# Peptides against a protein of PDB entry 9GMZ: the designs that were tried, part 301

Target 1, 343 residues: chain A of PDB entry 9GMZ
Amino acid sequence: TGFPLELLTRPATERLAYFENYTVAHPRLKEVYEILMRTIAEPAGASFIFVYGASGVGKTTLRLRVEQKLTELALPKLESDRARVPVVGIEAIAPESRYFNWKEYYTRALITLEEPLIDHKFDYGVRGISRDNFGKINVESKVVAPALRRALENALIHRHPDVFFVDEAQHFGKVASGYKLQDQLDCLKSLANMTGILHCLLGTYELLTFRNLSGQLSRRSVDIHFRRYCADSPEDVQAFKSVLLTFQQHLPLAETPNLVDHWEYFYERTLGCIGTLKDWLKRVLSDALDREATTITLKDLQKRALSVAQCQKMFKEIQEGERQLSETEADVQNLRSALGLGA

## One batch from the design tools (peptide; made by RFdiffusion4, then SolubleMPNN)

Design b2_p28_6_s2
Fold by OpenDDE base, seed 1:
Structure b2_p28_6_s2 (fold): chain B 343 residues (1-343), chain A 28 residues (1-28)
Amino acid sequence: as target 1 above (343 residues)
Amino acid sequence: LEELREQLEELEKQWEQSVKEMEEALAS
């Protein structure tokens, strides 16, 4: 078990690409994957799924795995219905301005819905949306946001995906005022209602602000918490060590590095986030391949590690998010008091 | 569509293998 040994004779670019494309399964990823797949299959009247988790926990890896599986399951139906798209996934862009750019969002969503594999060309009914010679959608600068919204609504209805994914969805919340955040939520809610398409928003704990702003959205949403591994749990420590063991076997180096012996250092600098761990190992592997090194050393790891200050900042953000998801006795008492129930 | 099918089948095999390796690593 491990990487193909033939990779040791291959160029550094191919060796790095192998590791970049390798997906390590781990207990929390598998669990959240299964929950998300079941929720997409049986949304029980929900219009939204929220997936919360720390930055670098592996939400993008989860999304890509679900997109793959939904596409696989849809293949038999796609043969008969060539207009159908099984799944749509976009990443929300952080606005450069104080306001979320809906025009850019709608444009990117429309571009993503036009998979090259779809033989059926849909007319969006909007002037200034065209296809180039390569079948890619081009949106003219003159097309206004309301027209792009209508085009997206029509496209989603026609293509009828099982789910619409928005990764890094906390960027919808990067608005200067709470009022504008509500407007963003109402816009998303309206899009989901008009199309009948289930939306899945993946993001950091900042998404909890969205959940709390709309009681109507909360009633029509399912929450999934993608937890990091915690060092105070023996089971989580074992899972984290198992991930390190798997990664060390899949690093295409002549000598297998002993990552497991350094598990505490890896935990200290990743906070139990497997995406952060993979990104760190990619950087270290790239450096090792550039030097034609036979293995990875602790010094190589230290050179590419996040700083203590970065880890402390990330940990504070995680702790605040985990606290907001924990039910406190005080919160229960406050709710009971507000409802007119006795203490 | 056939090329996509082959790619998805390969990705599914890779996932199943990774799950197996995870289970083996957890048992060690």
Scores: peptide ipSAE 0.505, ipTM 0.925, DockQ to the pose 0.873
Fold by OpenDDE base, seed 3:
Structure b2_p28_6_s2 (fold): chain B 343 residues (1-343), chain A 28 residues (1-28)
Amino acid sequence: as target 1 above (343 residues)
Amino acid sequence: LEELREQLEELEKQWEQSVKEMEEALAS
């Protein structure tokens, strides 16, 4: 088990691309993947799924894996229904101002819905939306946000994706006032209700603040916590070491580096976040390949590690998010006890 | 569509293999 040995004779670019494209399965990723797939198949009247976890925990890897699987499952139907899109995924942009740019959001969503596999031309019913000779959507600057929303509603109804993914969804919460945040939540709720399309918002623990502001969204949402690995859990430490073992076997180098022996250092600089670990190893692999090195050393790792100050900041943000979740769970338990319901 | 099918089938095999490797690594 490991990388194809033929890669050792290939260019550095091909070796790096192999590692970039390699997805390491790990217990939390598999668990959250199975929960998310089940929830998408049987939403039980939910309009929203919230997937929250630390930055760099692997939410993007989760999304891409689910998108691949949903597309695979849809292929037999896509042959007969050329109008259908199985899944839509966008990334929410951090607002440059104190206001979320809905016009940009709707425009990006519309562009993403025009997948190359779609042979069917759809009329959006909105002036200033056109297709070029290559089928690419062009939105004129004069088109206003309410018109783009209607175009997106029509497109989502027509294309009927199984789920609409919004990555970095905490950016919806980055607004000047709580009132405007409520309006944004109501806007998203209305879009999901009008289209009948399930929305999955992926984000950091800042997404919890957004979720908690709408009691109505909470009633129609499923929550999925994508946890990091914790060093105080023997099972989590074993899982983290198993990931290091798998990564060391899939680094396309002449000599297999011993990453597992340095697990504490890897944990210190990743906080148990596998995405952060992969990104770190990718940077180190790139440097090693550029030098035509046979292996990765501890010095090579140290050169590309996050600083202690960066890790301390990230850890504080994680601890605050984990604390908020723990308090919420305690509040639910206290409410059940107060209602005379068993725990 | 056939090229996409082949790509997705390969990605599924890679996932299944990665899950197997994970299970083997956890048992070690």
Scores: peptide ipSAE 0.510, ipTM 0.926, DockQ to the pose 0.852
Fold by OpenDDE base, seed 2:
Structure b2_p28_6_s2 (fold): chain B 343 residues (1-343), chain A 28 residues (1-28)
Amino acid sequence: as target 1 above (343 residues)
Amino acid sequence: LEELREQLEELEKQWEQSVKEMEEALAS
């Protein structure tokens, strides 16, 4: 248990890389991972999965773990079918204008579908899309968004991934009008329907606003709430302390820091978000390694902590998202009561 | 593909170990 002790004799860069690459399993991550894997395996006619939660809760870690597992499970099939891609994952870019840049989205998706391990050359059927000698896609500037969409549809059909991940998917909702937002949803829905590929949108609670605008998507979507740990739950506090215990064992320092004793301070500055916690510890570890320190102190933590103002802003955004979910649960209870099903 | 397989197997072992450590930490 803990980091390899040999790391203490290794360069600071290697010690930092170890911690950066280390994935701490925690109850919420494991739970959401299991739900997501099951939902991908048995979508039950769903075309979309929405994974929403606080910024820094660990959605990217979840995505990467699922991508890893899906790739592992697909390996025996990939040996026989070299055209298949088990999973596709992209990050949605925030629009610079009032409009989402679909051309960039399609281009990034196409580039991501060209994994180096795919020896099978696919013709996209679109002029101005070429491959270099290394198999990298080059998209000429003259290629228009509708042509890139057709290329992506063909590529997704041919490669047949088990799921298409879109991280930071709340960026689809960052458009100037609600009507345009519906058009974006219809565009995504059409892409999923035309390809037969399950789409998983990961994002902040802003994704709920996007999801709630389409009653039709609600019928063909599965929702997964990636919750933060809450200080009002003894079980969540225990889980959060357990994460701190695991992190302190995996910090490649000569003296194990006592992070658990400072759990309230860690909670105050992370809001129960494990990604935020990991990023904080990474910054502090980097500073400690630069100083050739043997351990991490509370002062070292304080130096790299988020400000109270940042935490207050993040907490307001979380509270608004949790409120929207609570209202939805209340609406379900009201519906059950109205239907005579009881509470 | 073999290199990818080896990398994925190592990552799976790391995940399983992390889950075990999580369970041990929760029991403490």
Scores: peptide ipSAE 0.501, ipTM 0.924, DockQ to the pose 0.888
Fold by OpenDDE base, seed 4:
Structure b2_p28_6_s2 (fold): chain B 343 residues (1-343), chain A 28 residues (1-28)
Amino acid sequence: as target 1 above (343 residues)
Amino acid sequence: LEELREQLEELEKQWEQSVKEMEEALAS
């Protein structure tokens, strides 16, 4: 089954919105989704979940899907417990300055915790945090980061989400000094410990630096690798082709484009990252709709493809991340030697 | 809450349908 055929008579904006909102299930997404859901349900004393993978692999799609499912599962309880928030998800923003803005982070987290469905006024215990008449949190500029942290701790305890998601969490690591990164990790660890709320950090392979910086975090974390599809794996190639097949069926165009025949080109320019693929197709669809085109051509794809230089850069970053995850025999031997087990 | 429930039910149906389509596409 493809897109609703009625969309062909709808405005371009509605057709584009359909494709934007369409979530293509694919094997890696389903696998990671199932692992993440199980881990959230049974964290086994973990305080953190790290979900790492290439940029554009689909981490945000994963987060949103999990948020939807957790909210769905919580609905029966939310009817009786109007104070509960089932899940909180924020995106970490790259700091404009060399320093991570914790004040902004806490403010965004607090704002996100305020769902319209929460009828119960929560007193944050902090002056300068108020709700407007629409139930939105207003944080006065005078409120300092330590006060916002306390407010967030109290809010998380009171709302008791099953998980706190931080997307693009590698942005915590963009602090100019390694020492500040450790302090940030300790801050996050403290927040998780004080609230008892499981934190899920989603990000690039740069998150591996976080795992390696704190042996205590490593002991209290579950790692989930959201892998891209690899062209050297026949199964991964088949999965990638299946995604192309599904996407071509869900492009709201009069004539179904043949994307599968161009799978190598799609792979070359996405590196097996489905989010990158979706974004590419979205741009191409937008162009096609603007021209009132009946289909998408290879030329249309080429116009919106990432450059070879961009792909090469992205691939180097992926290879470095994948390398860091590969346990070498030498690493095992070095660890054994260091442990006194002998080589 | 009722509106949210309806929205989430629709999103779940969409996910289930997408999973089905994925399975069909993998089998092809």
Scores: peptide ipSAE 0.508, ipTM 0.925, DockQ to the pose 0.877

Design b2_p28_6_s3
Fold by OpenDDE base, seed 1:
Structure b2_p28_6_s3 (fold): chain B 343 residues (1-343), chain A 28 residues (1-28)
Amino acid sequence: as target 1 above (343 residues)
Amino acid sequence: MEELRKALREAEEQWEQSVKEMEEALAA
């Protein structure tokens, strides 16, 4: 159990790459993975899946793992249907202005749909969209957002992915006014309805604002909460310690560091977010490898830890998100009680 | 296609191994 011992004789770059590419399974990741896979397989008329959780909880890791699995499951069909793409995944970019850049969104989505594995050329029906000599999509500057939308709709219909992932989807909500947020949601709804493609939006607790603004989305959406580990839960503490043990075993160092003994310090500086933990350990491992160190010390950890001020800010943002969820659940219970539906 | 198939298989094997290690770590 642990990293391949042959890595100890390999260059620092290979040792670091091993750790970066290794996906550590943990209870919450496995649970959300299974729920998400089941929901994608049987959406039951849903057009949207919302996956929300703290920054650094591991949403991108979840997305990438699901993309891999969906692609694997589709391989037998892809051999016969070379036009099909099993899954599409993009990251939403924070708007530079008060307005979401739909042109950039559609362009990135189109580029992602045209993976090199697709030998079959598709006609987008839009002038100014071409493929370069390397098979990459080129969008001329004159192509307007409505034309790019039509191209994306046609591409999604033709490629028919099982799901369209949008990571960092809270960036759709970073618009200055509530009416603009509604317009963004209506645009996404229209895209999902016109294409018949299931959309999965992954993001922070700010995604809850999308749920509250559209009563119609709530009827056509599935919600998945990717929770952090909480120190007030003995089960969560045990799970967090087990994750530290697994990371400890997968650090390609000559001497296995004792991370578990420092679990409280790791929890203090990650807030129970495993993505934050992995990123921290990656930085520390990189420093250790650069120094040709045999192990990681507490001083090495402290050098790359988030500051107390950063942790306090992150914790306030998490608490506000968790509070909003709890209030929404209480409101539903109160509504049920008021309707004479038992709790 | 064959390279992709290999990479996906290796990723699945790694995931299954990581799940097993997780279960072992939780039992320790």
Scores: peptide ipSAE 0.566, ipTM 0.937, DockQ to the pose 0.864
Fold by OpenDDE base, seed 2:
Structure b2_p28_6_s3 (fold): chain B 343 residues (1-343), chain A 28 residues (1-28)
Amino acid sequence: as target 1 above (343 residues)
Amino acid sequence: MEELRKALREAEEQWEQSVKEMEEALAA
């Protein structure tokens, strides 16, 4: 078990690519993956799934793994239904202005729906949307946001994905006023309702602001908390150590580095976020390969670690998110007590 | 389509292997 030993004779680029492309399964990722797959299969009338967790916890890895699995499961049907897209995934962009750029969002979504595997030319019914000779969508600058929305609605209905993923969805919340935030949520809700397509919003704990603003969305949403590993939990510490053990086995180096012995330092600089850990190890591996090093040392790790100040900032953001969730749990208990239901 | 099918199978096999390795690492 570990990386293919033949990689040791391969170029640094191939060794890096191996590590980058390797998905390390870990308990929280597997758990959230299973919950998300089940929820997508049986949404029980939900229009939204919210997946929230710390930055660098591995939400993008989760999304990509689910996209792969949904595509795999759909392959037999895709052979007969060439119009179908099994899954759509986009990343929300942070607005440069106080307003979310819906035109860009719709354009990116439309482009993503035109995967090169789709031989079936769909007419979007909107002037200024064309396909090039390679099947790539071109949206003219004159096309207005309402027209792009209609095009996206039609495309989603026609392509009928099992889920529409929006990564970095906290960027919808980066608006100047609560009213505008509600309008954005209503816009997303309308899109989900009009298309009948389940939307999965992945993001940071800032997504909780979206959840709290609409009591109506809460009734039509499933919440999935992608937790980090916590050092105050012996089980989480063991899981984090097991992840380090797996990573050290998959670093394509001549000598297996002992990462596990440094678990506290890894935890200090990742806050229990496995995505942050992978990115750190990728940087360190790149440096090691550039030097033709046989292993990774603590000094190599220290050179590429996040600063204490960065970790402190990230930790404050995590604590605020975890606090908001705990307050919600306390509110539930208070509500139950007020209803005469035992705690 | 065939290339996609191959890539998806390889990704699934890698995931299953990684899950197995995770279980082994948790037991160690």
Scores: peptide ipSAE 0.561, ipTM 0.936, DockQ to the pose 0.861; fails the geometry check
Fold by OpenDDE base, seed 3:
Structure b2_p28_6_s3 (fold): chain B 343 residues (1-343), chain A 28 residues (1-28)
Amino acid sequence: as target 1 above (343 residues)
Amino acid sequence: MEELRKALREAEEQWEQSVKEMEEALAA
């Protein structure tokens, strides 16, 4: 088990691409994948799924894996229904200004809905939205946000994806002091209700602020916590070591590096976040391939590690998010006790 | 579409293999 040995005779670019494209399964990823797939299949009247966890925990990897699976499951129907898009995935962008740019959001969503595989021209019913000769959407600068919203609503209804993913969704919370975060949530809720499309918001623990502010969203939302591995849990340490072993086997190098023996150092510089680990190993692999090295050393790892200061900052952000979740769980227990339902 | 179908099958096979490797690594 490991990388195809034939890769050792291939160019550095192909060897790096193999590692980049390889999805390493790990217990938390498998768990949240199964929960997310089940929730998408049977939303039980939910309009939103919130997937929250530490930066670098692997939320993008989760999204991409779910997108692949949903597309695979939809393929037999896509052959007959060329108008359908099985899944839509966008990344929310941090506003350059103190205001979330809804015009940009709607434009990106519209562009993403126009997959090259869709031969059927759709009339968006909005002047200034056109398709070029290559089927790409062109949005004229004169088109205003309310018109783009209507175009997106129509497109989502017509394409009928199983889910609409928004990655880095914490950026919806970056609103200027005069705009209520509630107004942003009401806008998203309205879009989900008008289209009947399930929305999945993936982001950091800042998404918890969204859930707490809207008691109405809470009734129609499913929460999925994508946890990091914790060093105080023997099971989590074993899982983290197993991930290191798997990565070790899938590094396309002539000599298998011993990553597992350095698990504490890997944990110190990733905080148990597998996405951060993969990105680190990718940088180190790239350097090793450029030098035509046969293996990766501890010195090579140290050269590309996050600084202690970066790790300390990330850890504080994680601890605050984990604390907020723990307090919320305690509040639920207190509410149950106060209602006489028991703990 | 056939290329997409092939790529998705390869991705599923890779996922299944990775899950198996994970289970083996956890048992070790």
Scores: peptide ipSAE 0.570, ipTM 0.939, DockQ to the pose 0.835; fails the geometry check
Fold by OpenDDE base, seed 4:
Structure b2_p28_6_s3 (fold): chain B 343 residues (1-343), chain A 28 residues (1-28)
Amino acid sequence: as target 1 above (343 residues)
Amino acid sequence: MEELRKALREAEEQWEQSVKEMEEALAA
């Protein structure tokens, strides 16, 4: 089991693309994938799903895998109903300005909803939104945010996606001084309520701050914690080693590098985050391919590793997030105990 | 649509294979 050996005769670009596009399944990813798929299928009146975890844990990989699966499952229906979009996924952009750009958000969402497969011209009911001859949405600069919102609401209602994904959703929390983060939540809540479309927000632990501000969202949200692997758990260490084993088998190099022997170093520089690991290995692979190297060495790894200072910063952010979750869990337990409900 | 179907099939096959490899790696 491993990469196709034919890749060894292929250009470096193709070899790199293979590794980039290969999704390495790992226990936490599979677990969260299954929970998320189940929750999307049976939201039980939830309007929101929050998926939170460390930066680089693999949330984007999770999203993309779920998008693929939902699209696959929808294919039979898409053949009959060309108006339907099975899933919409966007990434929230960090505002350059102090304000979250809702106009840009709505525009990106609209553009993403117009997949080439949709032959049916939908009238968005808004002047300045058109579809070009290539099926791409063009939004004129004169179109204001409230109009784009209405267009998006109409599009979501018409296209009926099973879920609307927003990656990097912690960026909704980056509101200028004076705007309430609550207003952003109310906007999202309103969009979900008006469309009846389930929203899944993926983000860092900063998303918890966003989640905690809305007592109303708490009743209509499902929370999914995408945990990193923890070195204090023997099971997590074994899982992390298994991921390294899988990655070493999928590096399209003539000689399989021994990544597992360096698991502690990999853990030190990834904090148990598999996305961080993949990105690191991608950089190292690119360097190796450029040199026409037969394998990857520890020196090659060290050259592209995150600095200790970067890891320390990331670890502090993770610890704060994990602490906040632990406190919330403790509060729930305390509440249950106080109610005479067993923990 | 046919290209999409093909790509999605390949993605599913790759996922299933990766899950299998994960299980094998955990057992090793």
Scores: peptide ipSAE 0.568, ipTM 0.938, DockQ to the pose 0.870

